# Peptides against a protein of PDB entry 3C66: the designs that were tried, part 28

Target 1, 189 residues: chain A of PDB entry 3C66
Amino acid sequence: KSWANLFEKNDFFFRYKFYLEITAYTRGSDEQHLKWSGLVESKVRLLVMKLEVLAGIKIAHPFTKPFESSYCCPTEDDYEMIQDKYGSHKTETALNALKLVTDENKEEESIKDAPKAYLSTMYIGLDFNIENKKEKVDIHIPCTEFVNLCRSFNEDYGDHKVFNLALRFVKGYDLPDEVFDENEKRPSK

## One batch from the design tools (peptide; aimed at target 1 L20 V147 L165 L167)

Design b2_p18_8_s4 (made by RFdiffusion4, then SolubleMPNN; from b2_p18_8, 7 letters changed)
Fold by OpenDDE base, seed 2:
Structure b2_p18_8_s4 (fold): chain B 189 residues (1-189), chain A 18 residues (1-18)
Amino acid sequence: as target 1 above (189 residues)
Amino acid sequence: MRAAARIFEGATVFELEE
C-alpha cells in the first residue's frame, strides 16, 4: 500500500489491535465546535510525532478523517454522561438515552433549537514493540502535552462547561460502531 | 494486550500484557 492508502478507511480499523481516540467535545454552538475541533484536529499530527519516538511504540498511524456526531444535551449531567460513555462499544449504548441529531431530524422544531453537544473524534492506530512486552509504555506525557497545547491556545477553551478533550485507549474489538460499515464485522477478541 | 483506559487531563500509564 502507498502511504496515502494507510489512512483510507478500507482496513484501518481492522489493522491494529489498539487505538487511541481523541475526542473534542463542545456543548455550545456549532461555530464554537468548529473552531475547537478544528484546532484539536490540526494538532493530532504533533501527538503522532511524539508517540512515534517512544521506545515501546512501533507504529502510530492517524486516520485522517474525523468522525462527527451531535446529541441533544439539555443538562450538564447529560454532557458528562456523553463524555463518560462515548468511545467504547461496551458503553456507547447508554447514549441511546439521548436524542441523536441526524440529517433526517435536525430540522425538527424540538431539535433545531435544543442545546447540543458536538463530538469530533480522531483515531490513531497503535502497534507496540513485541520484543518488550514486559516494558511499560507511558503515553501520559505526550497526551498531557497535547491536551495542554489545545487548551492553552485560547483562554475560552478553559471553560470545561463548554469545551472538553479526552483521549481514550481502546482495543480494536471495542471500537465504537461509528467506525464500521453495516457490511463490516467487528473485530473479535 | 493492554487495558482500555480514558485519559482526561490526568495521568494514565499503559503496560504491555504477557
Scores: peptide ipSAE 0.037, ipTM 0.638, DockQ to the pose 0.194
OpenDDE base, seeds 1, 3, 4, 5: peptide ipSAE 0.035, 0.028, 0.032, 0.031; ipTM 0.659, 0.614, 0.651, 0.638

## One batch from the design tools (peptide; aimed at target 1 I139)

Design b2_p19_1 (made by RFdiffusion4)
Pose (drawn by RFdiffusion4):
Structure b2_p19_1 (pose): chain A 189 residues (1-189), chain P 19 residues (1-19)
Amino acid sequence: as target 1 above (189 residues)
Amino acid sequence: SMAKVNEELLDELKNIFPD
């Protein structure tokens, strides 16, 4: 074999059938999003601990990098549809109605200056100890406990017209395009 | 002192069916 093989990219987004995504939103400024997403990202490891001690959870595997994007966001209505539509491959197409900030256009006049909404998503891949028969598995409490941990007493993130946090349980085939690079086909049926 | 969360999405976590 060769040195090139050792350094082959991991296959995180193909090896699990289930993922928990944690999303920080900011309809505000760059630094408002830096602090906000920074706080949320700092608590994600705690969710891994809370989840992984559970009977039923075989593993809660955090990915090493947040997925970041921003859109020009004129209206409150837009910010809301972003939260609604972002996160699932079935629905993320609706985001094409808004202008996405890219490597090419981040420097353009009508984009550099436009108000923006910012997204920062972390992924926890899940694998399960499948109990007895096909049964429901409830991981609600550790998810809300995580939410309650996303707070600061010296910084108010209470204005939801600005700051928002969301979590999604998404099957592998339904992961957002952003997690698969130019090479990779996405998982199927 | 904390941001809003979508409760509907969190409620889905009560009814997970793994393959």

Design b2_p19_1_s1 (made by RFdiffusion4, then SolubleMPNN; from b2_p19_1, 10 letters changed)
Fold by OpenDDE base, seed 1:
Structure b2_p19_1_s1 (fold): chain B 189 residues (1-189), chain A 19 residues (1-19)
Amino acid sequence: as target 1 above (189 residues)
Amino acid sequence: HMPAYNEKELEKFKNIIPD
């Protein structure tokens, strides 16, 4: 069974208590972002395979569709702010200070010619094989291997002013609003 | 949880507590 057919979007973000969020960032051209995000996306399956074999992980299940967003990003400070605030419901409201690029506004001259930050975000739902709530799980090795695999693919991806890659461990109640439909209520704490 | 962007920040993932 393909992973894509296992869960409709509707249940995926309610199914797990925990998610690993993977975001590829690009401050540059759409072509640069397409190459970078496409590379990162192509490696997610390898990360999943490495997570699934860890004793503390019962299930690692990818959501196969990336979430795409872009912002007008005139400064390096704006790009740092996007990377700090994105990917958590607690902090994402700070992004309202930036102009979100939409299909309706992308042809406006002020937006068309503006520097942009592009974001592609992928999710892995995690179920843990832990009997005691105080037990710790170590996932740093497969995550480090994944980041190194993506960053080492091309020398240009070493430029942190242009290309970034973040991993975030997120609780279901703290997922970004973009993963839910307007009629969906986010998971409770 | 804060994101991890580099090897040093990925060390946070050594001690995931799924509570």
Scores: peptide ipSAE 0.450, ipTM 0.890, DockQ to the pose 0.342
OpenDDE base, seeds 2, 3, 4, 5: peptide ipSAE 0.444, 0.449, 0.444, 0.440; ipTM 0.866, 0.847, 0.849, 0.859

Design b2_p19_1_s2 (made by RFdiffusion4, then SolubleMPNN; from b2_p19_1, 11 letters changed)
Fold by OpenDDE base, seed 3:
Structure b2_p19_1_s2 (fold): chain B 189 residues (1-189), chain A 19 residues (1-19)
Amino acid sequence: as target 1 above (189 residues)
Amino acid sequence: MKPAYNESLLETFKNIIPE
């Protein structure tokens, strides 16, 4: 199917059993995040191309729009917690301990000038060429190349205190709540 | 699966079982 059909949310998060989630994190300024996330986003196409040619991968389709979120992030421990807990329905409830920045609250004095962690998340829907449910698929090479490509683009992106990049293999039933509309039911196992 | 952000964690992607 053409990538053009995946520009809108539609049924993308119901279409696949598996997703590769790519999150760019920035604990810094919005400008820093814009540059970092923009770079990561620009390289996702290369990752998709490398995934598509793997024998175990039947389909690798990117969702073309990132999901954007930001949290008040006063400490490094909070930033580590965000990176650990975000991107899974099972763990994302831990983020409720942090203040989510929204359009409604972003101008509040306690939020406006607070240290923030910015998140931009891209999704790749995956279908596999597996005959047996126990068959393993190896995607580590293209994923490693992708991370290295992004991190090596600018020396500043080597600072893990500010810039981070995580890949998560996620099952459809464990996708974050943000990918579903209020009226959409989460996929079952 | 836990997020992978370094080479060591990305090595876990050698053994993805899509079940």
Scores: peptide ipSAE 0.565, ipTM 0.939, DockQ to the pose 0.344
OpenDDE base, seeds 1, 2, 4, 5: peptide ipSAE 0.488, 0.495, 0.338, 0.557; ipTM 0.924, 0.925, 0.854, 0.937

Design b2_p19_1_s4 (made by RFdiffusion4, then SolubleMPNN; from b2_p19_1, 9 letters changed)
Fold by OpenDDE base, seed 3:
Structure b2_p19_1_s4 (fold): chain B 189 residues (1-189), chain A 19 residues (1-19)
Amino acid sequence: as target 1 above (189 residues)
Amino acid sequence: HMASYNEKDLEKFKNIIPD
C-alpha cells in the first residue's frame, strides 16, 4: 500500500495491533518546540527505514501527521508527570489535572504567558513477523540511533529540562484518545 | 512490560514481546 493511504487517520489507528509512539517534548517557547519537533519529525523516516529491515518486523508505517498538544506546565514535576502519563489511554486521564491549551483558551491571560509544555507525537504502525507470541523483537538499536541522531543535532537539545524525547510501544487498544474521532470506538483487545 | 521508554530505558526495547 502506498504511503498516501497513511493520511487517513481513522484507518491508520485501527490497522495495526501495535504502535511506536515518538513524542517530542519541549518545556519552553513555541519556537523552541517548533525547531525540536521539526527535527524529530524529520528523523522519523530514518527510524522507519531501520525498523523495516529488522527480521521481526513485517511492516513499519509512519502516520505522517504529528499530533500536537500543549499544557500549562508551571513546574518541573508537572513536566515529568506529562512525560510519564502521556501516550497511553490507561494513564492519560492524569493529564486532566493540567490545563490543556486550546485555540479557545490560548489567549486567556492566565494561559497566554504561562509556562508551557509542548508535545508533538508521531506514530509508527507495526506489524510483526512473529509466529509465536513468546518471541522477542529487538528494536533498541534503531531506536537508540534515532534518539542519538536527534540529540546530537544541536548541543542545546542536551538540556533535558527543556527538550525531551520519548518512545513508547503501545497496543492499539491503549492508544491515546486524541488519535480517535469522537464517534470512533477504540480497538478492543 | 513497561510499554513506555524514555531515552534511559531504550535497552528495554531489546525484548519487545508483541503479545
Scores: peptide ipSAE 0.377, ipTM 0.834, DockQ to the pose 0.300
OpenDDE base, seeds 1, 2, 4, 5: peptide ipSAE 0.366, 0.368, 0.365, 0.374; ipTM 0.835, 0.835, 0.834, 0.839

Design b2_p19_2 (made by RFdiffusion4)
Pose (drawn by RFdiffusion4):
Structure b2_p19_2 (pose): chain A 189 residues (1-189), chain P 19 residues (1-19)
Amino acid sequence: as target 1 above (189 residues)
Amino acid sequence: SKPPKASLKTSMVFTPDYD
């Protein structure tokens, strides 16, 4: 074999059938999002611990990098549709109605200056100890406990017209395009 | 200071399916 093989990119978004995504939103400024997403990102490891001790959870595998994007966001209505539509491949297409900030356009006049909404998503890939028959598995408490941990007593993130946090359980075939690079086809049926 | 608004965009009670 060769040295190039050892350094082959991992296949995180193909190896699991289930993912938990944690999303921090900011309809505000760049530094408002830096602090906010920074706080949330700092608590994600705790969710891994809370989840992984559970009977039923075989593994809770965090990816090493948040997925970041921002859109020009004029209206409250837009910020809300972003939260609604972001996270699933079935629905993320609706985001095309808004201008996405890219490598090319981040420097343009009507974009550099426009109010923006910011997204920061982390992925925890899940694998399961499948109990007996096909049964429901409930991981609600550790998810809400994680949410309650996303707080600061010296910084108010209470204005939801600005700051928001969301979690999604998303099957592998339904992951957002952003997680697969130019090479990779997405998982199927 | 108050905590942020949070939401669970899907059910955290679900049945995993494998082929």

Design b2_p19_2_s1 (made by RFdiffusion4, then SolubleMPNN; from b2_p19_2, 6 letters changed)
Fold by OpenDDE base, seed 2:
Parts: C-alpha cells; sequence; structure tokens
Structure b2_p19_2_s1 (fold): chain B 189 residues (1-189), chain A 19 residues (1-19)
C-alpha cells in the first residue's frame, strides 16, 4: 500500500491498533486558538521523529489533518469536563451536555457571544516493535518534551485557564466518533 | 514542575498485554 493510502481518513483509523491523540484546547478567541493549535500542529512532526527512533516503535504515522470542534463553554467546570471527557468513545457522550458550535448555529445570539472552548486534535498511528511480549514501550519522555516545547513557546500558553494540551493513548476501538464516517463501523476489540 | 493538568490523559507506557 502506497504512503498515499495512509493519509486517507478511512484507512488510517483502521490501520493501527493504537493511536496517540494530541489535543490542543483553547478557552478564548478563535485567534488565540488558531495560534495555539497551529503551534502544536507544527511541532507534531518533531514528536513523530522522536517517536520513530524509539526501539519499541516500528512506525509512527501522523494523520495529516486536525479534527476541529468547538463548544459553548460558559464555565471553567465545563472546560474541565471537556478536557476530561473528550478523546475517548467511552467518555465523549458527556460532551452532549454542551452545545456544539457548528456553521449552522454559530450566528445564533446564544452562541455567537458565548464563551467557547476550541479543540484541535491530531492523531499518530503507532505500530510497535516488541520482540519480547513483556517489554514495555514508554513514550513519556518525547511526549513530555513535546508538551514543554509547545507550552514554553509563548508565556501566554502557560495559562491553563485558556490553553491546554493533552496526549492520550487510544485504542482503535475507543477512538472518538469524529474520526469515522457515518457508514463506517468502529474497529472491534 | 508538575505536568499541566490533563497533559497525559492516559498512561504513555504501552504494554503488550494490552494487545
Amino acid sequence: as target 1 above (189 residues)
Amino acid sequence: AKPPKYSFKTSLVFTPEYE
């Protein structure tokens, strides 16, 4: 299969058993999120390079496009809930308590001027090279370096009330619904 | 410094037993 096929959405989210999910969160303006998410996205390539050189990682393939979403987020508790529940099929249903901002509703008076949380999510498909079935692959170091790199780029990104960055190991069967088309069946366990 | 809240939502250690 050509490298081109790995960038097709449908094949990508069925190709790997494990994914690294990277989500940039912003509770603020569109402009703030654009800058923050753009920075994070720009550094994902560096993270991939660091992952690829780990002995236990055979392949680290980034999905090329972020998944974008935004919610009306009137409170800090709502923002915490988003950060807790987003990124897993098991927990994402909790987000139904919030108003998803869409192109259809963004001009509604109740939404237009409401505080918003913006999310940009990147995925890295992972294939492991484990010779011994008991060996662990720890990606904590490169992930920590990545988070620190993003957070240290601008002083404003130290404000956790506004800017957040989360990484999650996600199994294919627990990927958020957003990565699948309506006609696609979620990977089984 | 304490990792920022929610920086790592899961363990970042893969164990083959999770396969």
Scores: peptide ipSAE 0.380, ipTM 0.829, DockQ to the pose 0.459
OpenDDE base, seeds 1, 3, 4, 5: peptide ipSAE 0.311, 0.325, 0.326, 0.311; ipTM 0.815, 0.808, 0.822, 0.814

Design b2_p19_2_s2 (made by RFdiffusion4, then SolubleMPNN; from b2_p19_2, 5 letters changed)
Fold by OpenDDE base, seed 1:
Structure b2_p19_2_s2 (fold): chain B 189 residues (1-189), chain A 19 residues (1-19)
Amino acid sequence: as target 1 above (189 residues)
Amino acid sequence: AKPPKSELKTSLVFTPEYD
């Protein structure tokens, strides 16, 4: 049974207090992004397996579908800004300075031929074995190994001007707006 | 060249506080 059959989309982002976000970025063609994001997505299961065996991790549950978005990205500075601001509610408002590509606007002449940044984001819900409220959890090692695994797969993925990868640890109340439906209230602090 | 920004955007060593 796929993990997707256990929970409706709406319950997943309310179920955990903590999430690991994995975002693949591409400033290039849609074909380049499809290859890069597909690779990253294919390796998420290996990261989950490594997280599940950590003593402080009770549950590491991947959400089965990526979230897809794209922006008009005319400059390298815009691409850096996207990578800095995306992935938290506190910072995502800065992305309003960029034009989001939608199905309604993608054929506009100003958008069609514009450089684009593509984003694919995977989420892992985390539950912890906190026997002692002072115990630290360290997930740095498995996350670093995951990044290295993705980057080493093809030499082309070493080009940070085109291909990027980000991992973020985020609290449920600070998840991006994209994970909630219009009628859903964000989890409270 | 600016050093490539770390792919790790947050601290991954934390004490889970359940507020």
Scores: peptide ipSAE 0.308, ipTM 0.816, DockQ to the pose 0.418
OpenDDE base, seeds 2, 3, 4, 5: peptide ipSAE 0.293, 0.296, 0.294, 0.290; ipTM 0.814, 0.811, 0.816, 0.812; seed 5 fails the geometry check

Design b2_p19_2_s3 (made by RFdiffusion4, then SolubleMPNN; from b2_p19_2, 8 letters changed)
Fold by OpenDDE base, seed 4:
Structure b2_p19_2_s3 (fold): chain B 189 residues (1-189), chain A 19 residues (1-19)
Amino acid sequence: as target 1 above (189 residues)
Amino acid sequence: SSPVASSFKTSLVFTPEYE
């Protein structure tokens, strides 16, 4: 069964207490972002496979569709802010200081010609084996291998001024607003 | 910081105390 058939979009962000967010960032052209994000997305399956074999992980389920967003990003400081603040409901309000690029505004002259940061975000829902309530589950190893795999694929992806990759461990109640429809209520704590 | 470390925006350790 394809992973795509297992998850109705509507329940994925309510099914898990924990999510691993994987965001590919590009401050450059749309073409650069498509190449970078496409590479990252292609490797997420390998990360899932490595997570699934960890004794403390019961389930690692990828959401198959990336979330795409872009911001006007005139400065390097803005790009750092995006990378620091994106991916958590608690911190994403700081991004309101930036102009989100939308289908409605993308043709505005001030937006069309502006430097942009592009974001592609993949989500992995995580369920843990709680058998030993004292045992910590550390996912740094598979995540490190994943980051290295993505960044080592092309020398260009070593340019942190253009290409970045972020992994964030997020609770369901702290997921970004983008994952919920306007009529959906955010999971409670 | 290691280029890899900068990619981790949160702790990647699950603690059962967070349940």
Scores: peptide ipSAE 0.531, ipTM 0.867, DockQ to the pose 0.416
OpenDDE base, seeds 1, 2, 3, 5: peptide ipSAE 0.480, 0.528, 0.528, 0.502; ipTM 0.853, 0.867, 0.867, 0.856

Design b2_p19_2_s4 (made by RFdiffusion4, then SolubleMPNN; from b2_p19_2 with K5A L8F M12L D17E)
Fold by OpenDDE base, seed 2:
Structure b2_p19_2_s4 (fold): chain B 189 residues (1-189), chain A 19 residues (1-19)
Amino acid sequence: as target 1 above (189 residues)
Amino acid sequence: SKPPAASFKTSLVFTPEYD
């Protein structure tokens, strides 16, 4: 990889004030999640293309790597909590109530056989070209089309008990801790 | 169909300079 590509990767979460988070959730098997997240990831480029042509969007830049995590998720309420709390620094600490699955603990009997929620998160950095500071940006149409495209691919993806897809608009200072290296400081407001 | 409200965890209509 060129130095430029490494630099662009390293500054991605500092380059933009605004990000669109796209998280694929699966409460089921790893195989189910791989299929679901892989589908969602494959469609992100189509969303980017639709965002780029919107008035007021100057840049929609996808980060190329998904962020992966999984939790022991014994209940539907836990799964709802994950979907509500994940993707914001303000709320992500609530996930500490759940057991994070790691490479070190995944073979423990209590974790191996436990129901799991899997998460794959893609990020799009957004830059705006707003002539008037009072101008509103509306991205709900391309986002709706994206969700419908993903959900309609397979009938099974209509089961919200298993498969979910969330879009979150976040500011750089409210990005999850997982996007920063240990030595990186979170962007200020 | 319209996606469920749960698919959008934030407003997707915003004013970047003031939000």
Scores: peptide ipSAE 0.382, ipTM 0.826, DockQ to the pose 0.436
OpenDDE base, seeds 1, 3, 4, 5: peptide ipSAE 0.376, 0.378, 0.377, 0.369; ipTM 0.828, 0.827, 0.827, 0.824

Design b2_p19_3 (made by RFdiffusion4)
Pose (drawn by RFdiffusion4):
Structure b2_p19_3 (pose): chain A 189 residues (1-189), chain P 19 residues (1-19)
Amino acid sequence: as target 1 above (189 residues)
Amino acid sequence: SSAKAHINKDELVFTPEYD
């Protein structure tokens, strides 16, 4: 074999059938999003611990990098559709109605200056100890406990016209395009 | 001192599917 093989990119988004995504949203400024997403990102490891001790959870595997994007966001209505539509491949196409900030256009006049909404998503891949028969598995408490941990007493993130946090349980075939690079086909049926 | 959270409970109470 060769050195090139050792350094082959991991296949995180193909190896699990289930993912938990944690999303921080900011309809505000760059630094408002830096602090906000920074706080949320600092708590994600705690969710891994809370989840992984559970009977039923075989592994809660965090990915090493948040996925970031922002859109020009004129209206409150837009910010809301972003939260609604972002996160699933079935629905993320509706985001094409808004202008996405890219490598090419981040420097353009009508974009550099426009008000933006910011997203920062982390992924926890899940695998399960499948109990007895096909049964429901409830991981609600550790998810809400995680939410309650996403707070600061010296910084108010209470204005939801600005700051938001969301979590999604998404199957592998339904992961957002952003997680697969130019090479990779996405998982199927 | 915390942001609004959006969680769908039906996504956190689910049955895993395998072949």

Design b2_p19_3_s1 (made by RFdiffusion4, then SolubleMPNN; from b2_p19_3 with S1M S2K H6R V13I)
Fold by OpenDDE base, seed 4:
Structure b2_p19_3_s1 (fold): chain B 189 residues (1-189), chain A 19 residues (1-19)
Amino acid sequence: as target 1 above (189 residues)
Amino acid sequence: MKAKARINKDELIFTPEYD
């Protein structure tokens, strides 16, 4: 299969048992988020390159498109909750306490003027060497380097009240619902 | 200065379990 076929959404979230989620968070303006998420997205390929050279990693394939979402986020506690609960099917139900911004509701007065948290999530599908099945894989170093790279790009990105970056290792069965179409069944364990 | 990231180190050190 050509590399181009590997990056089609169609089976990407069913192809791997393991994923690395990279989420850029912004509590601020849409413009701030576009700059921040765009930067993060632009650096994902560097993370992939660092992952690919790890002995335990056979494949690191980025999904080419980010998933975008936004929530009404009236408080800093809500922002912390979003960052804590997002990115796992097990925990994402807690986000139902917040108002998801949609194309249908974004013009509602209560939503339009509300403080928002913006999320852009990139996915990397991971395949591991079978020979290393019993060996620990440590990806925290390249992940930390990636965060440092993104956060150091602009001093403003050091403001954790506005800009955040999370990297989460997730099993395919625990991917957020957003990665699946309505007609798609979530992978089983 | 290491930038604070929302990284759970323990989650990023794992044994892949395929079964």
Scores: peptide ipSAE 0.320, ipTM 0.839, DockQ to the pose 0.582
OpenDDE base, seeds 1, 2, 3, 5: peptide ipSAE 0.316, 0.299, 0.316, 0.305; ipTM 0.838, 0.831, 0.836, 0.832

Design b2_p19_3_s2 (made by RFdiffusion4, then SolubleMPNN; from b2_p19_3, 6 letters changed)
Fold by OpenDDE base, seed 4:
Structure b2_p19_3_s2 (fold): chain B 189 residues (1-189), chain A 19 residues (1-19)
Amino acid sequence: as target 1 above (189 residues)
Amino acid sequence: MKAKAIINESELTFTPEYD
């Protein structure tokens, strides 16, 4: 049974208490983002494999589809703000200061020609070994290796003004709103 | 070159608190 058949979207974001978010950011063209995000996405499986072998990690399950979003991003400060605030329900409301690009508004003149920040976010659900509850789980090594792998693939991906990559550890109750349908209740603490 | 990921390093070392 392919990994794809095991994860119905419907319960993935409720199944785990913990998630690792992997976000590829691009402030540039759609083409640049497609290349960058596609690369990052292609390497997520390697990260999963590295996470699975950690003693404290019982399960590392990737969600099969990226979440795609884009914002009007006129300044570098806006781009930094997106990277700081995105990926947590606690902070994502700050993104309301920016214009989210939607299918409904993408053809508006003010949006069409505006600089964009593109985001592609992959999620890994994490389950930990209960016996190790008192032990610190350090995922720094595999995460750093992953980032280095992605960034070293092409010299262009070293340009932090254009291409960024974030890994964020979040609790299920602090997942971004984008992962839930309008009728879904966010997990409680 | 150390790839600057926005690795919130503080978030990559955690104690799983299930309670």
Scores: peptide ipSAE 0.119, ipTM 0.731, DockQ to the pose 0.587
OpenDDE base, seeds 1, 2, 3, 5: peptide ipSAE 0.032, 0.034, 0.038, 0.033; ipTM 0.594, 0.606, 0.635, 0.594

Design b2_p19_3_s3 (made by RFdiffusion4, then SolubleMPNN; from b2_p19_3, 8 letters changed)
Fold by OpenDDE base, seed 5:
Structure b2_p19_3_s3 (fold): chain B 189 residues (1-189), chain A 19 residues (1-19)
Amino acid sequence: as target 1 above (189 residues)
Amino acid sequence: HMPKARIDESELTFTPEYD
């Protein structure tokens, strides 16, 4: 398959058994989120380069487009819940307790004026060199360096009440529903 | 030093299961 086919949404989320999910969170303005998420997205290529040189990683391919979502987030507890539950099919149903902002409802006064949490999520598809079923792959170092790079860029990004960053290792069958189209069947275990 | 991000460190060290 050509390199071009790697960036088709429908093929990307079925191609790998494993994904690294990178989510930038902002509880604040859309402008704050745009700056924060744009910074995080700009650094993903550096993370990919560091992952590709690890002996246990055969391939690290970024999906080229972020997934954007936002929720009405009236409390700090709601913001913590979003960060705990988002990014896994096993846990994402807990987000149904929050009001998802959609193109249909975003202009409603109750939603327009509400505090929001914004989410931008990037995916890296991972293929591993399986030499031995007992070998562990550790991606902690490159991930930690990536987080430190993003958080140290501006002092404001140190405020955990506003700006957050999560990295999650996700199996293909446990990807969030948002990555699949309505007509697509979720990968089986 | 834990990174100032929600990283579950346990999720970043894994054995790939392909079976």
Scores: peptide ipSAE 0.085, ipTM 0.705, DockQ to the pose 0.507
OpenDDE base, seeds 1, 2, 3, 4: peptide ipSAE 0.073, 0.067, 0.040, 0.072; ipTM 0.697, 0.689, 0.579, 0.698

Design b2_p19_3_s4 (made by RFdiffusion4, then SolubleMPNN; from b2_p19_3, 7 letters changed)
Fold by OpenDDE base, seed 3:
Structure b2_p19_3_s4 (fold): chain B 189 residues (1-189), chain A 19 residues (1-19)
Amino acid sequence: as target 1 above (189 residues)
Amino acid sequence: HMAKARIDESELIFTPEYD
């Protein structure tokens, strides 16, 4: 399948009420992150394929462009905090306690050589075939299979101190601010 | 063998609420 039409943001983050967030975390070098996030990204299509065939899933559309961010991450506790707080509008303000690395500040002496956590986040928009308000959808199997595919690729990716992978189910109104432009209003509940 | 990820398994079994 071609996802070229879903590479541009457009209305992607307004089109669905539900999203699956896939975040690859790396506390290490940019090179380590590039390899890890690239691997994770390469496997997203397989996850989508597994989601699409579930009876309760009407639509599973990936946004093909990853969102990239990095933070100064001096401690393991900071790394845990990033992983806990990132990916939800409700909690992301906690990340303001850390220094976000930007193109403007990345060359600053205090930032350039500082320990960093790198984040690459991919989104899958979801729509469901629900017959009634009590019907449950279970996506844990394809999600865990996806994690296994990523983590089993290289033994080094088993080091949770360096490499992490999170999958989060998020409602559109609780998407991180990064997915919206300054002129865009966050979806309502 | 299941690799660990930051996944709340309970959050991946849900009832979609469109209201």
Scores: peptide ipSAE 0.211, ipTM 0.789, DockQ to the pose 0.554
OpenDDE base, seeds 1, 2, 4, 5: peptide ipSAE 0.199, 0.168, 0.204, 0.208; ipTM 0.783, 0.766, 0.786, 0.783; seed 4 fails the geometry check

